# Peptides against a protein of PDB entry 3PBP, part 114

Target 1, 203 residues: chain A of PDB entry 3PBP
Amino acid sequence: LNEKDLNLILNKSLVMYESLDSTTDVIVKRNVIKQLQFVSKLHENWNSRFGKVDIQKEYRLAKVQGPFTINPFPGELYDYTATNIATILIDNGQNEIVCVSFDDGSLILLFKDLEMSMSWDVDNYVYNNSLVLIERVKLQREIKSLITLPEQLGKLYVISDNIIQQVNFMSWASTLSKCINESDLNPLAGLKFESKLEDIATI
Target 2, 203 residues: chain A of PDB entry 3PBP as posed
Amino acid sequence: LNEKDLNLILNKSLVMYESLDSTTDVIVKRNVIKQLQFVSKLHENWNSRFGKVDIQKEYRLAKVQGPFTINPFPGELYDYTATNIATILIDNGQNEIVCVSFDDGSLILLFKDLEMSMSWDVDNYVYNNSLVLIERVKLQREIKSLITLPEQLGKLYVISDNIIQQVNFMSWASTLSKSINESDLNPLAGLKFESKLEDIATI

## One batch from the design tools (peptide; made by RFdiffusion4, then SolubleMPNN)

Design b2_p18_7_s1 (from b2_p18_7, 7 letters changed)
Fold by OpenDDE base, seed 4:
Structure b2_p18_7_s1 (fold): chain B 203 residues (1-203), chain A 18 residues (1-18)
Amino acid sequence: as target 1 above (203 residues)
Amino acid sequence: LTSDNVLSIYLKLGVFKV
């Protein structure tokens, strides 16, 4: 965690707080408020010299977020099991793609189109729990692990028995990043969501 | 994880990537 990342999380937490109104669910209100309190305390206690923050015990008890719904869910994958998950940065503003692998050798690339706070109080926190399917990449091999490198935006390394492959989705993710940052969806019109697959090394 | 359209995950906010 660096100061830039902390500021980004603070800004996201503020935006979530500002979105609250009289119609917002009580559980959502509580979680968003607690999120803002947590991040604000982190920011106040941030020591830039040491990159150190002391986290109070009350905030260490974060619950699992979800379950999440994948939309649309590929019908073929109902009979298969998810094996790995990774998040991949697509820009320096911490926009991310979620990648899930399946035992059929598929990778699904997912986008969280709605902001979601951490769950602080309850299990099964499901507010804004949708993930949008962007792309399905069929590798036709057993996927053992997914690796990401923070310095490599929009790249995912897939490890199988005999090969390391790179999935590069910056062809579309750069446009998506721009759309998010500029709040303009027009550049998505006609965009092809086709990632590049490259063999990196044989094992 | 048995695959349906529902996945139970923990999305780490940037704070937990440290």
Scores: peptide ipSAE 0.023, ipTM 0.532, DockQ to the pose 0.079; fails the geometry check
Fold by OpenDDE base, seed 5:
Structure b2_p18_7_s1 (fold): chain B 203 residues (1-203), chain A 18 residues (1-18)
Amino acid sequence: as target 1 above (203 residues)
Amino acid sequence: LTSDNVLSIYLKLGVFKV
């Protein structure tokens, strides 16, 4: 966490708060308010010199968000089990892709198109719980692990039994990042969501 | 056939990712 990230989180929390109205579900209201309270306290207590903040225990007990739905979900994957999950940064603004691997050797790349607060009060916080399927990558290998490197934007390293492969999705993720940051979806029109797969090393 | 089968996952995808 750095000051930039903290400001981003604060701004997001404020926007979420401002979006609340009389029709908003009470659970959502509570979580968004709690989110804003938390982030505001973090901001107030932020020590820029040390890049540290004390987080009160009550906020450390944030609950698991979800369940999340994946849409559309490839029907063929219903017969398979998810094995690994990773989040991959696509820019310096903390936009991320979620990757899930399956035991058939598939990877799905997912995007959360809607902002969501942490779950502070309730289990199974499901507001804005949809993930958009962007791409399915078929590796036809047993995926042992997913690794990301913070300095490697839009890159996922997939470890199998005898090989490390890189999935590079910056071909489309850069455009997606732009769309998110500018709140303009037009550049997504006609975009090909095809990642590059490269063998990096033999194990 | 509206495949009613939705894969559900649990994540910490909110503003905070620890």
Scores: peptide ipSAE 0.021, ipTM 0.521, DockQ to the pose 0.075; fails the geometry check
Fold by OpenDDE base, seed 3:
Structure b2_p18_7_s1 (fold): chain B 203 residues (1-203), chain A 18 residues (1-18)
Amino acid sequence: as target 1 above (203 residues)
Amino acid sequence: LTSDNVLSIYLKLGVFKV
């Protein structure tokens, strides 16, 4: 976390807070308010010299976010079980893709198009919990592990029984990153969401 | 009919990289 990222998170938290109204669920209100309080305190206590912030105990016990929905969910995958999950950075601004593997050998690449607060009060916090399906990659093999390298943007390593494969989705993820950062979705029109699959090593 | 399926996917800290 740096000052720029902290400001971004603060702005996002403010926007979420400003979106609250009388019709907003009480749980959502509480979580958004706590989010804003947390980020505001972080901002106030930010030590840029050391990159350190003192986090009060009350905020250290944040709960897991989710469950998430996938829209659209691939109909073929209803009969299969998810096996692994990974998050892959697509830029230096902390935009990420979520990848989930299934026991049929499929990978789904997912994007969170809506901002959601951390879960502060309740388990199973479900607000803006939809993930958008971008791509399904069919490997047709048992996926043992998903590996990411922080220094390698838009790359996922898939470990199977006899092979390590790289999934590289920067062909479209660079455009997606630009669209997010510029708040302009026009460049996504006509974009092919096709990742490059390469064999890296035989095991 | 947008088939919303709920997967038991959980993220810690999610979008907020704090």
Scores: peptide ipSAE 0.023, ipTM 0.529, DockQ to the pose 0.088
Fold by OpenDDE base, seed 2:
Structure b2_p18_7_s1 (fold): chain B 203 residues (1-203), chain A 18 residues (1-18)
Amino acid sequence: as target 1 above (203 residues)
Amino acid sequence: LTSDNVLSIYLKLGVFKV
C-alpha cells in the first residue's frame, strides 16, 4: 500500500458513499459506510514517511465477498467445476481481470464492471456481485494452478502436468484499461477479445 | 443482466491492495 493507492481507495469509497440513498438496502449502506470509515481511519493514521498504517483487528476480519454471478455464463460449463482462481493486473492502477479455471480445461476471463465494497459484517454480501464474461479460453488440459507475476501486466501462467503456458490478453486489456480510466466505453466497440496462448516451458 | 448461474466463488476482490 502506498499513498497513491490509499487516495484511490478513499475516492472510490467516497463515491460509493455518495451513491447511497433512501432506497439503498440496509446491508449495502452498512458495508459502504464501514468501508468509508475504514479507509478514512487508514488515511488519518497514514505515515507517509514509513509507508505504514495500523489496521484495527475488526477490519482484518472482513468477510468474503460473494457469491458472484457470471454474465453470460457459458452453458457448457454447467456440468463442470471451477478449480482455480486468479486476479491479473491490466494496468498500473487497480484494474484487474479475474480468471477462473474449470476441470474441462477452460479458462474464463472476467471483469468486475461495478464497484463493490468489502463485506465487513455479513456473509454472502451480494450487492453488485456480477462479473462480466470477456473471453473463454479452451486449453483442453487439466489445469493444476494459475500463476501471475505482478510485474507482468495482462499475463497469466497456466500450469498443467507437463507444460507451462502463458495467456496474454493485453491485446484487448489495454483498451479495456483505457476505457475504465477515461470512463469511455466507445473504444470497446469492435474490439476482438482474443488472448494469445504460448507454450513457455515443459515440466 | 440476470446471470443464470451463481458460482459459489467467494473473493476478496481487490478493493484493497493490502
Scores: peptide ipSAE 0.022, ipTM 0.524, DockQ to the pose 0.095

Design b2_p18_7_s2 (from b2_p18_7, 9 letters changed)
Fold by OpenDDE base, seed 1:
Structure b2_p18_7_s2 (fold): chain B 203 residues (1-203), chain A 18 residues (1-18)
Amino acid sequence: as target 1 above (203 residues)
Amino acid sequence: LTHDNVLSIYLKLGVFKI
């Protein structure tokens, strides 16, 4: 965590807090308030230049986020099981794509369009739990693992039995990053969400 | 046919990538 990342998370937590109203579910209110309290305390301690930040036990016991919904879900994948998950940075502003592999050899590339707090109090925290399907890549191979390199934006390495393949989605992810950062969705109109698949190495 | 499937995902916010 760096100062830039901390400021970004603080700003996101403030925006989430400001979105709360009288109609907001009580569990959502509690989680958003706890999120803001945690990040605010972390920010205060960061500025105090203490070499160690003491995190209170209640924040260390954060719960699992989700379940998440995928929209639209590919009908062909209803009978298949998810095998791996990875997150891939598309810029230096913490915008990420979520990738999930399936046992049919498919990769789905997902975007989280809504901000979500950590789950602090309850299991199965489901507020703003939607993921948008961007692309399905069919590899027709058994996917063993997904690897990402922090220095390589918009690239995913897929390891199968005898091959390492690179999925490069920067052709559309650069436009998506711009749309997020500028709060303008117009450049997405007519954009083709087609990633490049390349063989990198034979194993 | 609700085109929605549900996955259990544990995504940590960047604060825990420390």
Scores: peptide ipSAE 0.027, ipTM 0.543, DockQ to the pose 0.087; fails the geometry check
Fold by OpenDDE base, seed 5:
Structure b2_p18_7_s2 (fold): chain B 203 residues (1-203), chain A 18 residues (1-18)
Amino acid sequence: as target 1 above (203 residues)
Amino acid sequence: LTHDNVLSIYLKLGVFKI
């Protein structure tokens, strides 16, 4: 964590707080308020000289977020089991794609289109819990693991028995990143969500 | 990952990368 990241989290938490209204669920209000309180205290106690902040015990007990839903869920995958999950950065603003692999050799690329707070108080926090299906990539291999490299934006490495493959989705993820950062979805119109698959190494 | 009629994924999305 650095000062820039702290300011980004503070701004995000403020936007979430400002989105609250009289119709917002009480659990959502509590989580968003607690997040803003946490980040504000973190900012007040920020020591730039040491890069240290004191985090109160109450904020270290954050709960699991979810369950998340995938929309639309591919009907063909109802009979298959998810095997791996990874998050891949698409820009320097920390926008991410979620990737899930299945035992049929499919990868689904997912985007969280709605902002979600941490779950501070309750289990099964389900507000803004949807993930948008962007693409399904069929590898037709047993997927053992998913690897990401922090310096390589929009790239996923898939390890199978005898091969390492790269999935590169920057063809569309660069446009998605721009749309998020500019708050303009128009450039997504007519965009093809087709990732490039390349064999990197034989194991 | 629970295989219900809707694939439910529990994530701890790094809202805070501390």
Scores: peptide ipSAE 0.024, ipTM 0.548, DockQ to the pose 0.074
Fold by OpenDDE base, seed 3:
Structure b2_p18_7_s2 (fold): chain B 203 residues (1-203), chain A 18 residues (1-18)
Amino acid sequence: as target 1 above (203 residues)
Amino acid sequence: LTHDNVLSIYLKLGVFKI
């Protein structure tokens, strides 16, 4: 975590807090408020010359977010099990694609379109828990692992039994990144969400 | 009936990058 990332998380937390109203679910209110409190304290302590941020126990016990929904969920994957997950940066900011593999050899590329708080006190925190399906890549292989390299934006390495394949989705992810950063979705119109597959190595 | 195939992907999509 760097200062830029911290400021960004703080800003996101503020925006979430400002979106709260009388109609907002109490659980959401609690989580958003606690998020803002945590990030604010972290920010205050970050600038303190004392390089040890004492995080109170109540914030260290954050719960798992989710479950998440995938929209639309590919009908063909209903009978299959997710095997691996990875998150891939698409820019030098914070925009990320979530990749999930399935035991049919499918890889789905997902985008989190909504901001959400951490789950601080409740299990199964399901507010803004949707992921948008961007692309399904059919590898027709048993996917053993997903590898990402921080220095390689929009690239995923898929390891199967006898092959390492690169999935490169920067053909569309660069446009998506631009759209997010500029708050303009117009460039996505007519964009093909087709990733490039390349065999990197035979194992 | 949109089958809520809630893929329980417990994504620690933490606001905090792990």
Scores: peptide ipSAE 0.026, ipTM 0.553, DockQ to the pose 0.085; fails the geometry check
Fold by OpenDDE base, seed 2:
Structure b2_p18_7_s2 (fold): chain B 203 residues (1-203), chain A 18 residues (1-18)
Amino acid sequence: as target 1 above (203 residues)
Amino acid sequence: LTHDNVLSIYLKLGVFKI
């Protein structure tokens, strides 16, 4: 965590708070308010010299978010089970792709298009819990694990029985990152969401 | 939204990466 990241989180939390109205669910209101309170306190107590803040215990015990919906969900995957999940950074601004593997050897690359607060008070917090399907990569292998390297943006390593493969989606993820950061979706028009698959090593 | 479109994955995908 750095000052830039903290400011980004604060701004996101403020925007979420400002979006609340009389029709907003009370659970959503509570979670958004608690998030803003947390981030505001974090910002107030931020020690830039040490990059440290004391976090109260109540905020360290944040609950799990979800369940999530995938849209559109690939019809072929209804009969299969998700096996692994990973998040992959696409830029230094904390934009991420979510990757889920299935037991048919498919990978789906997902984007969270809506901002979601942390779950602070309740389990199964569901608000803005949609994930957009960007791409399906068919490996036709049993996927054992997913590995990401923080220094390697837009890359996912897939470990199977006998090989390590790299999925590189920076061909489109760089454009997506720009669109998010600039709040302009125009560059996505005509963009092909095709990742590059490469064999890296035999194991 | 049919029950089939819900991936019951529980993640901390929220705004915070601390």
Scores: peptide ipSAE 0.025, ipTM 0.543, DockQ to the pose 0.085; fails the geometry check

Design b2_p18_7_s3 (from b2_p18_7, 10 letters changed)
Fold by OpenDDE base, seed 2:
Structure b2_p18_7_s3 (fold): chain B 203 residues (1-203), chain A 18 residues (1-18)
Amino acid sequence: as target 1 above (203 residues)
Amino acid sequence: MTADNVLNIYLKLGVFKI
């Protein structure tokens, strides 16, 4: 955690709080308010000299978010089971792609277009839980694991029985990152969401 | 009725990478 990241989280939490109205669900209101309280306390307790924040124990017990929806969900994957999940950074602004593997050897690359609040008080907290399908990559292999390297933006390593493959989506992810950061979706028009698959090593 | 395949991905999407 750095000061820039903390400020970003605070700003996101403020925007979410300001979006609350009389029609907003009580559970959503509670979670957004508690998120803002948490982040505000983190900001107040920020020690810039040491890059440290004291996190109260109550906030360490955040609940799991979800369930999530995938839109559109690939019809071919209804009969298959998800096996692995990873998140991959696409920039230094903490924009990320969610990748899910399936037992048919498919990888789906997903984007979260809406901000979510933390879940604090309720199980199965559902708010802005949609993920947008960007790309489906079909591998003709059983996927054992997904690996990401923090220093490698827009890259996913897929481990199968005898091979490590790299999925590189920076061809489109750089444009997506720009669109998010600039709040301008125009550069997405005509963008091809085609990742590069490369064999890296045999195991 | 499109069965919204609610993939119960319990993502601890750490919205906050602490």
Scores: peptide ipSAE 0.016, ipTM 0.487, DockQ to the pose 0.082
Fold by OpenDDE base, seed 1:
Structure b2_p18_7_s3 (fold): chain B 203 residues (1-203), chain A 18 residues (1-18)
Amino acid sequence: as target 1 above (203 residues)
Amino acid sequence: MTADNVLNIYLKLGVFKI
């Protein structure tokens, strides 16, 4: 966490707060307001010299967010169980892909098209909880773990019993990042969401 | 840790099938 990250979270929290209206659910209003209060206090109390912030006890008791939905959900995965999750940066602007592995050896790449608020008051907090399916990669291996390297944008390392594979999605993620940052989705038209799979090491 | 990771530190993604 750095000052730039705090400013970004603050701006996101302000935009969410400003989007609240008379029709917004009361639970959503409470959670968005409390998030803005939390982030504002974090920003105010940020010590850049030490990279530390004191979090008040009342904000340490956040609830779990979710459930999350995946749209469209691949029909073949209904009989399978999710095993691992990772988030991967696609740029320095904090655009991320959510990666979920399944016990059939599938990896799904997901995008958060909507901003979610933190949950404070209730369990199973549902607000902007839809994830967009971008790609399904079939590895045909038991996926033990997902590893990301912060210095390597748009790359996921998949560890199986005998092999480390790299999934590289920068072929489409660079365009996606540009579309988000420029607020223009036109370049996504006709883009193939096909990641490159490469064997990195035998283990 | 990214800004989303601070919000996501509390994201135990309960992924539900649609």
Scores: peptide ipSAE 0.017, ipTM 0.500, DockQ to the pose 0.119
Fold by OpenDDE base, seed 4:
Structure b2_p18_7_s3 (fold): chain B 203 residues (1-203), chain A 18 residues (1-18)
Amino acid sequence: as target 1 above (203 residues)
Amino acid sequence: MTADNVLNIYLKLGVFKI
């Protein structure tokens, strides 16, 4: 955790809190309020010199979020197992793509279009737990690991037994980032969600 | 491990980086 990330989480938590209304589910209200309290306390206790934060015991009891849904979920993947997960930054504003690999050699590239709160009190906390399927890349090989480099926006390195491949999705992710940052979805019209696959090294 | 289980672990740790 760094100061930039902490400020981002604080801003997200504030926006989520401000979005609460009379119609918002009580569990969601409770979790969003507790998240804002937690992140605010983290921010107050942040020591930039040491990169340290003292976390009170009450805030260490966060539950697992989810289950998550993928929409649309590729029907062929119901019979397969997810093997790896990674996040890839697409801009300096901290917009991210979630990548999941499967044992059929598929990669799915996912976008979190809705902001989710932390879960504090309930198991199976379901609030904005849908991920949008952007692209499915079929590598037709066993995927051992996924690697991302912080300095390389919109790039994922896929390690298999005999090869390292780069998946580069900046062809569409730059447009997606622009759409998010400008709150204008018009540039997505007719956009091809086709990532570039390149062999980087043989192992 | 199902995609849901992987995502649950990841988003707990990754979305808030805490």
Scores: peptide ipSAE 0.018, ipTM 0.551, DockQ to the pose 0.098
Fold by OpenDDE base, seed 3:
Structure b2_p18_7_s3 (fold): chain B 203 residues (1-203), chain A 18 residues (1-18)
Amino acid sequence: as target 1 above (203 residues)
Amino acid sequence: MTADNVLNIYLKLGVFKI
C-alpha cells in the first residue's frame, strides 16, 4: 500500500457512498458507510514516511464477500467443479482479471465491472457481485495450480501434468484497461478476446 | 433466463490489498 493506492481507494469509497439513495438496501448502506469510515481513518492515520497505518480492531473483522455470479455462465461447465482461482493485474492501477479453473481443464477469465464494498457484519454479503465472462480457455489437462507474478501484467502460469504453460491475455487486456481508464468502451467493439497459450517448461 | 451460477468464489476482492 502506498499513498497513491490509498487515495484511489478513498476516491472509490466516496463514489460508492455518493451512489447511495433511499432505495438502497440497509445492509449495503451500512457496509458502504463503514468502508468509507475505515478508508478515511486509514488516510488520516497514514504515515507516508514509514508507510504504516494503525488499524483499529473493529475493522480487522471484515467478512468474506460473496457468493458471486458469473454472467453468462458457460453451460458446459454446469457439470464441472471449480478447482483454482487467481487474480491477475492488467495494468499499474487496480484493474484485475479473475481466473477460475475447472476440473474439465477449462479456464474462465472474468472481469468485475462493478465496484464492491467490503463485508463487515453480514455473512454472504451480496452487492455488485456479478462477474462478466470474457473468455473460456480450454487446456484439456488437469489443472493443478495457477500462479501469478506481480511484475508480469496479464500473465497466468498454469501447472498441469508435466507442463507449465503461460496464458497471456494482454492482447485484449491492454485495450480493456484503456477503456476503463478513459471511460470509453468503443475500442472493445470488434476486439477478439483470445488469449495466447505458450509452453514454458516441461516438468 | 441466464442461470446466475452462484460460484461460491470467496474473493477477498478487497478493494483493499492492505
Scores: peptide ipSAE 0.016, ipTM 0.496, DockQ to the pose 0.085

Design b2_p18_7_s4 (from b2_p18_7, 9 letters changed)
Fold by OpenDDE base, seed 5:
Structure b2_p18_7_s4 (fold): chain B 203 residues (1-203), chain A 18 residues (1-18)
Amino acid sequence: as target 1 above (203 residues)
Amino acid sequence: LTADNTLNILLKLGVFKI
């Protein structure tokens, strides 16, 4: 965590707070308020010299977010089990894609289109819990692990029995990053969500 | 469209042990 990341999370928390109105669900209100309180305290107590913040115990007891939904969910994957999960940075602004592997050899690339607070006090916090399916990549092999390298934007390494493959989705992720950062979805029109698969090494 | 990296930021802080 750096000051930039802390400012980003503070700004997000403020925007979420400002979006609250009389119609907002009480659970959402509580979580967004608690989020803002947490991040504000982090910001106030940020020691830039040491890159450290003391986090109060109450905030360490945050609950797991989700469950999440995937839209659209590939119908054939209902018969299969998810095996691995990874998050992949697509830009230096900390925009990320979520990747999930399945035991059929499928990879799904997912985007969280809606912001959500942490779950602070509620189990199964399901507000804005939708993930958008961007792409499904079918590998004709068992996926053992997913690896990401922070210095390699929009790249996922897939380890199987005898091979390491790279999934490179920067062909579309650069446009997606731009759309997020500029709050303009127009560049997504006609964009092909097709990642490049490359064999990197035999193992 | 806004990507929510809040969890990841908090995880990177070691707030959560996964």
Scores: peptide ipSAE 0.007, ipTM 0.473, DockQ to the pose 0.524
Fold by OpenDDE base, seed 4:
Structure b2_p18_7_s4 (fold): chain B 203 residues (1-203), chain A 18 residues (1-18)
Amino acid sequence: as target 1 above (203 residues)
Amino acid sequence: LTADNTLNILLKLGVFKI
């Protein structure tokens, strides 16, 4: 955690708090409020010189978020197992794509369209737990690992037995980033979600 | 998904990057 990430989490927590209304579920209200309280205290106690913060014991008891859903889930992948996960930055505003690999050699590129709070009091906290499937990339090989470089927006490196491949999705992710940042979905109309696959090195 | 893969997914999809 760095100061930039802390500020991002604070801003997200504020936006989630401001979105609360009379119709919001009580569990969601409690979790969002507790998250904002936690992140605010974290920010106040942040020592930038040491990158340290003391966390009160009451906030160390956070529960696991999820389960998550993938929509639509590719029907063929019901018979396969997820192997790796990575998050890839698509802009300097901290918008990210989630990538999951499967043992059939598929990569799925996912977008978190809704913000989810931390779970503080309940197991299986499922509010805003949906991920949108953007693209499925079929590599037809065993995927050993996924690597991302912070300085390389919208690029994923896939390591297999004999090859390193680059998946570059900036062809569509730049438009998606713009849509998020401008709160305008119109530029997504007619956009092709086709990533570029390139061989980088043989191993 | 194995339990370990599920955990990794949940941790990375969390609000806090661990």
Scores: peptide ipSAE 0.010, ipTM 0.513, DockQ to the pose 0.091
Fold by OpenDDE base, seed 3:
Parts: sequence; structure tokens; C-alpha cells
Structure b2_p18_7_s4 (fold): chain B 203 residues (1-203), chain A 18 residues (1-18)
Amino acid sequence: as target 1 above (203 residues)
Amino acid sequence: LTADNTLNILLKLGVFKI
């Protein structure tokens, strides 16, 4: 976490707070308010020199978020098990794609389109817990591991038994990044979500 | 998803990445 990241989380927390109304669920209200309070206190106490913030006990007891849903979930993957997960930066603004591998050799590329608060006091906090399926890449291999390099935007390295492959999704992820950053979804119209798969090395 | 895979997903998808 750096100052830029903290500012981003603060802004997100403010937007979430401003979205609250009389119809918002009480659990959501409580979690969003507590998040804003937490992030605000973090921001006030931020010491960039030490990267240390004293976090009060009441905020250290946050619960796990989720469960998450994937929409649409590929019907064929109901019979398979997820094996690996990675997150890949698509820009310098911390927009990310979530990648999940399955034991059928599929990779799914997922986007979190909705902002989600932390869960503070409840288990199974499910508000805005949807992930959008962008692409399914079928490798037809046993995926052993997923590797990402922070300096390589929109690239995922897939390690199988005898091969390292690169999945490059910048063909569409650059447009997605632009849409997010500009708050304009129009450029997504007619965009092909087709990643490039390249063999890098035989191992 | 196994319990372990679920945990890994949840940790990565958190507001604060652990």
C-alpha cells in the first residue's frame, strides 16, 4: 500500500458512502460507513516514511469478503475444479483482471465491475460480490501455476508440465482500462475479448 | 472450488489485498 493506493481506496470509499440511501440494506450501510471511517483514519495517520500505521483493534477484526459469484459462469466448468488464481494489472491506476484456472485447462479472465466494501462484523458479506466473465481461454493443459510480472501489464505466464505460455490480453484490456479511467463504456461496444496465447519456452 | 482455493480468491479480491 502506497499513498496513491490509499487515496484511491479513500475515493472509492467516499463514492460508496455517497451511494447509500434509505433503501440500502443495514448491513451494507454499516460496512460502508465503517470502511470510510477506517480508511479516513488510515489516511490521517499515514506515515509515508515508515509505511506503518497503527490500526485500532476494532478494525483489525475484519471478516473475509464473499463468497463471490462469476457471471456468466461457463456451464462446462461446473464439473471442474479451480486450481490457481492470479491478479494482473492492466494499467498504472491499479485496475486489475482476476484470472482463475481450472483442471480442464481453462483460464477465465474476470473483472470486478462493482466496488465492494470490507466485511467488518458479518460473515458471508455478499454485497457487490459479482465478477464479470470477460474471456475463457482454453489451454487444454494441466495448469501448474500462474505467474505475473508487475512490470508487464496485461500479461500472464502459465506454467504447465512441459511449457511456459504467455497470455496477453492487452488487446482488449487497454480499452477496458480507458473505459474505467474515463468513466465511458462506449469503447467496449464491438470490442473483441480475444487474448493472444504464445509459447515462450519448453521446459 | 476447494476451501483453500476459495480462501485465495477471497484474499485477492478483498479491498485490501493481503
Scores: peptide ipSAE 0.010, ipTM 0.509, DockQ to the pose 0.093
Fold by OpenDDE base, seed 2:
Structure b2_p18_7_s4 (fold): chain B 203 residues (1-203), chain A 18 residues (1-18)
Amino acid sequence: as target 1 above (203 residues)
Amino acid sequence: LTADNTLNILLKLGVFKI
């Protein structure tokens, strides 16, 4: 965590707080407020020289978020089990794609379109827990692991028993990054969400 | 925070097939 990342988290937490209204669920209000309080204290106590912050015990007891939903969920995948997950940076602003593999050899590329606070008080915190399906890539092989390289935006390496493949989704992810950063979704209209699959090595 | 969110996503996606 650096100062830039901390500022980003603070800004996100502020936007979430500002989105609260009279109709917002009490649990959501509590979690968003506690999120903002935590990040604000973190920012105030940030020691840039040491990259250290003292975090009070009350904030160390954060709970697991979710469950999450995938929308639309591919009908063919109802009978299959998720095997791996990875997050892939698409820009230097910390926008990410979530990739999930399945035991049918499918990869799904997912986007989190809504911000979500950490769960501070309740188990199974469910608010803004939807992921948008962008693309399904069918590899027709058993996926052993997913690897990302921090220096390689919009690239995923898929390891199977006999091959390493690269999935490159920057053809559309660059446009998505722009849309997020500019708060304009118009450039997504007519965009083809098709990633490039390449064999890297036989193993 | 990001790492914790990723971990939470990992844990919850692995357990609940909808």
Scores: peptide ipSAE 0.009, ipTM 0.489, DockQ to the pose 0.090

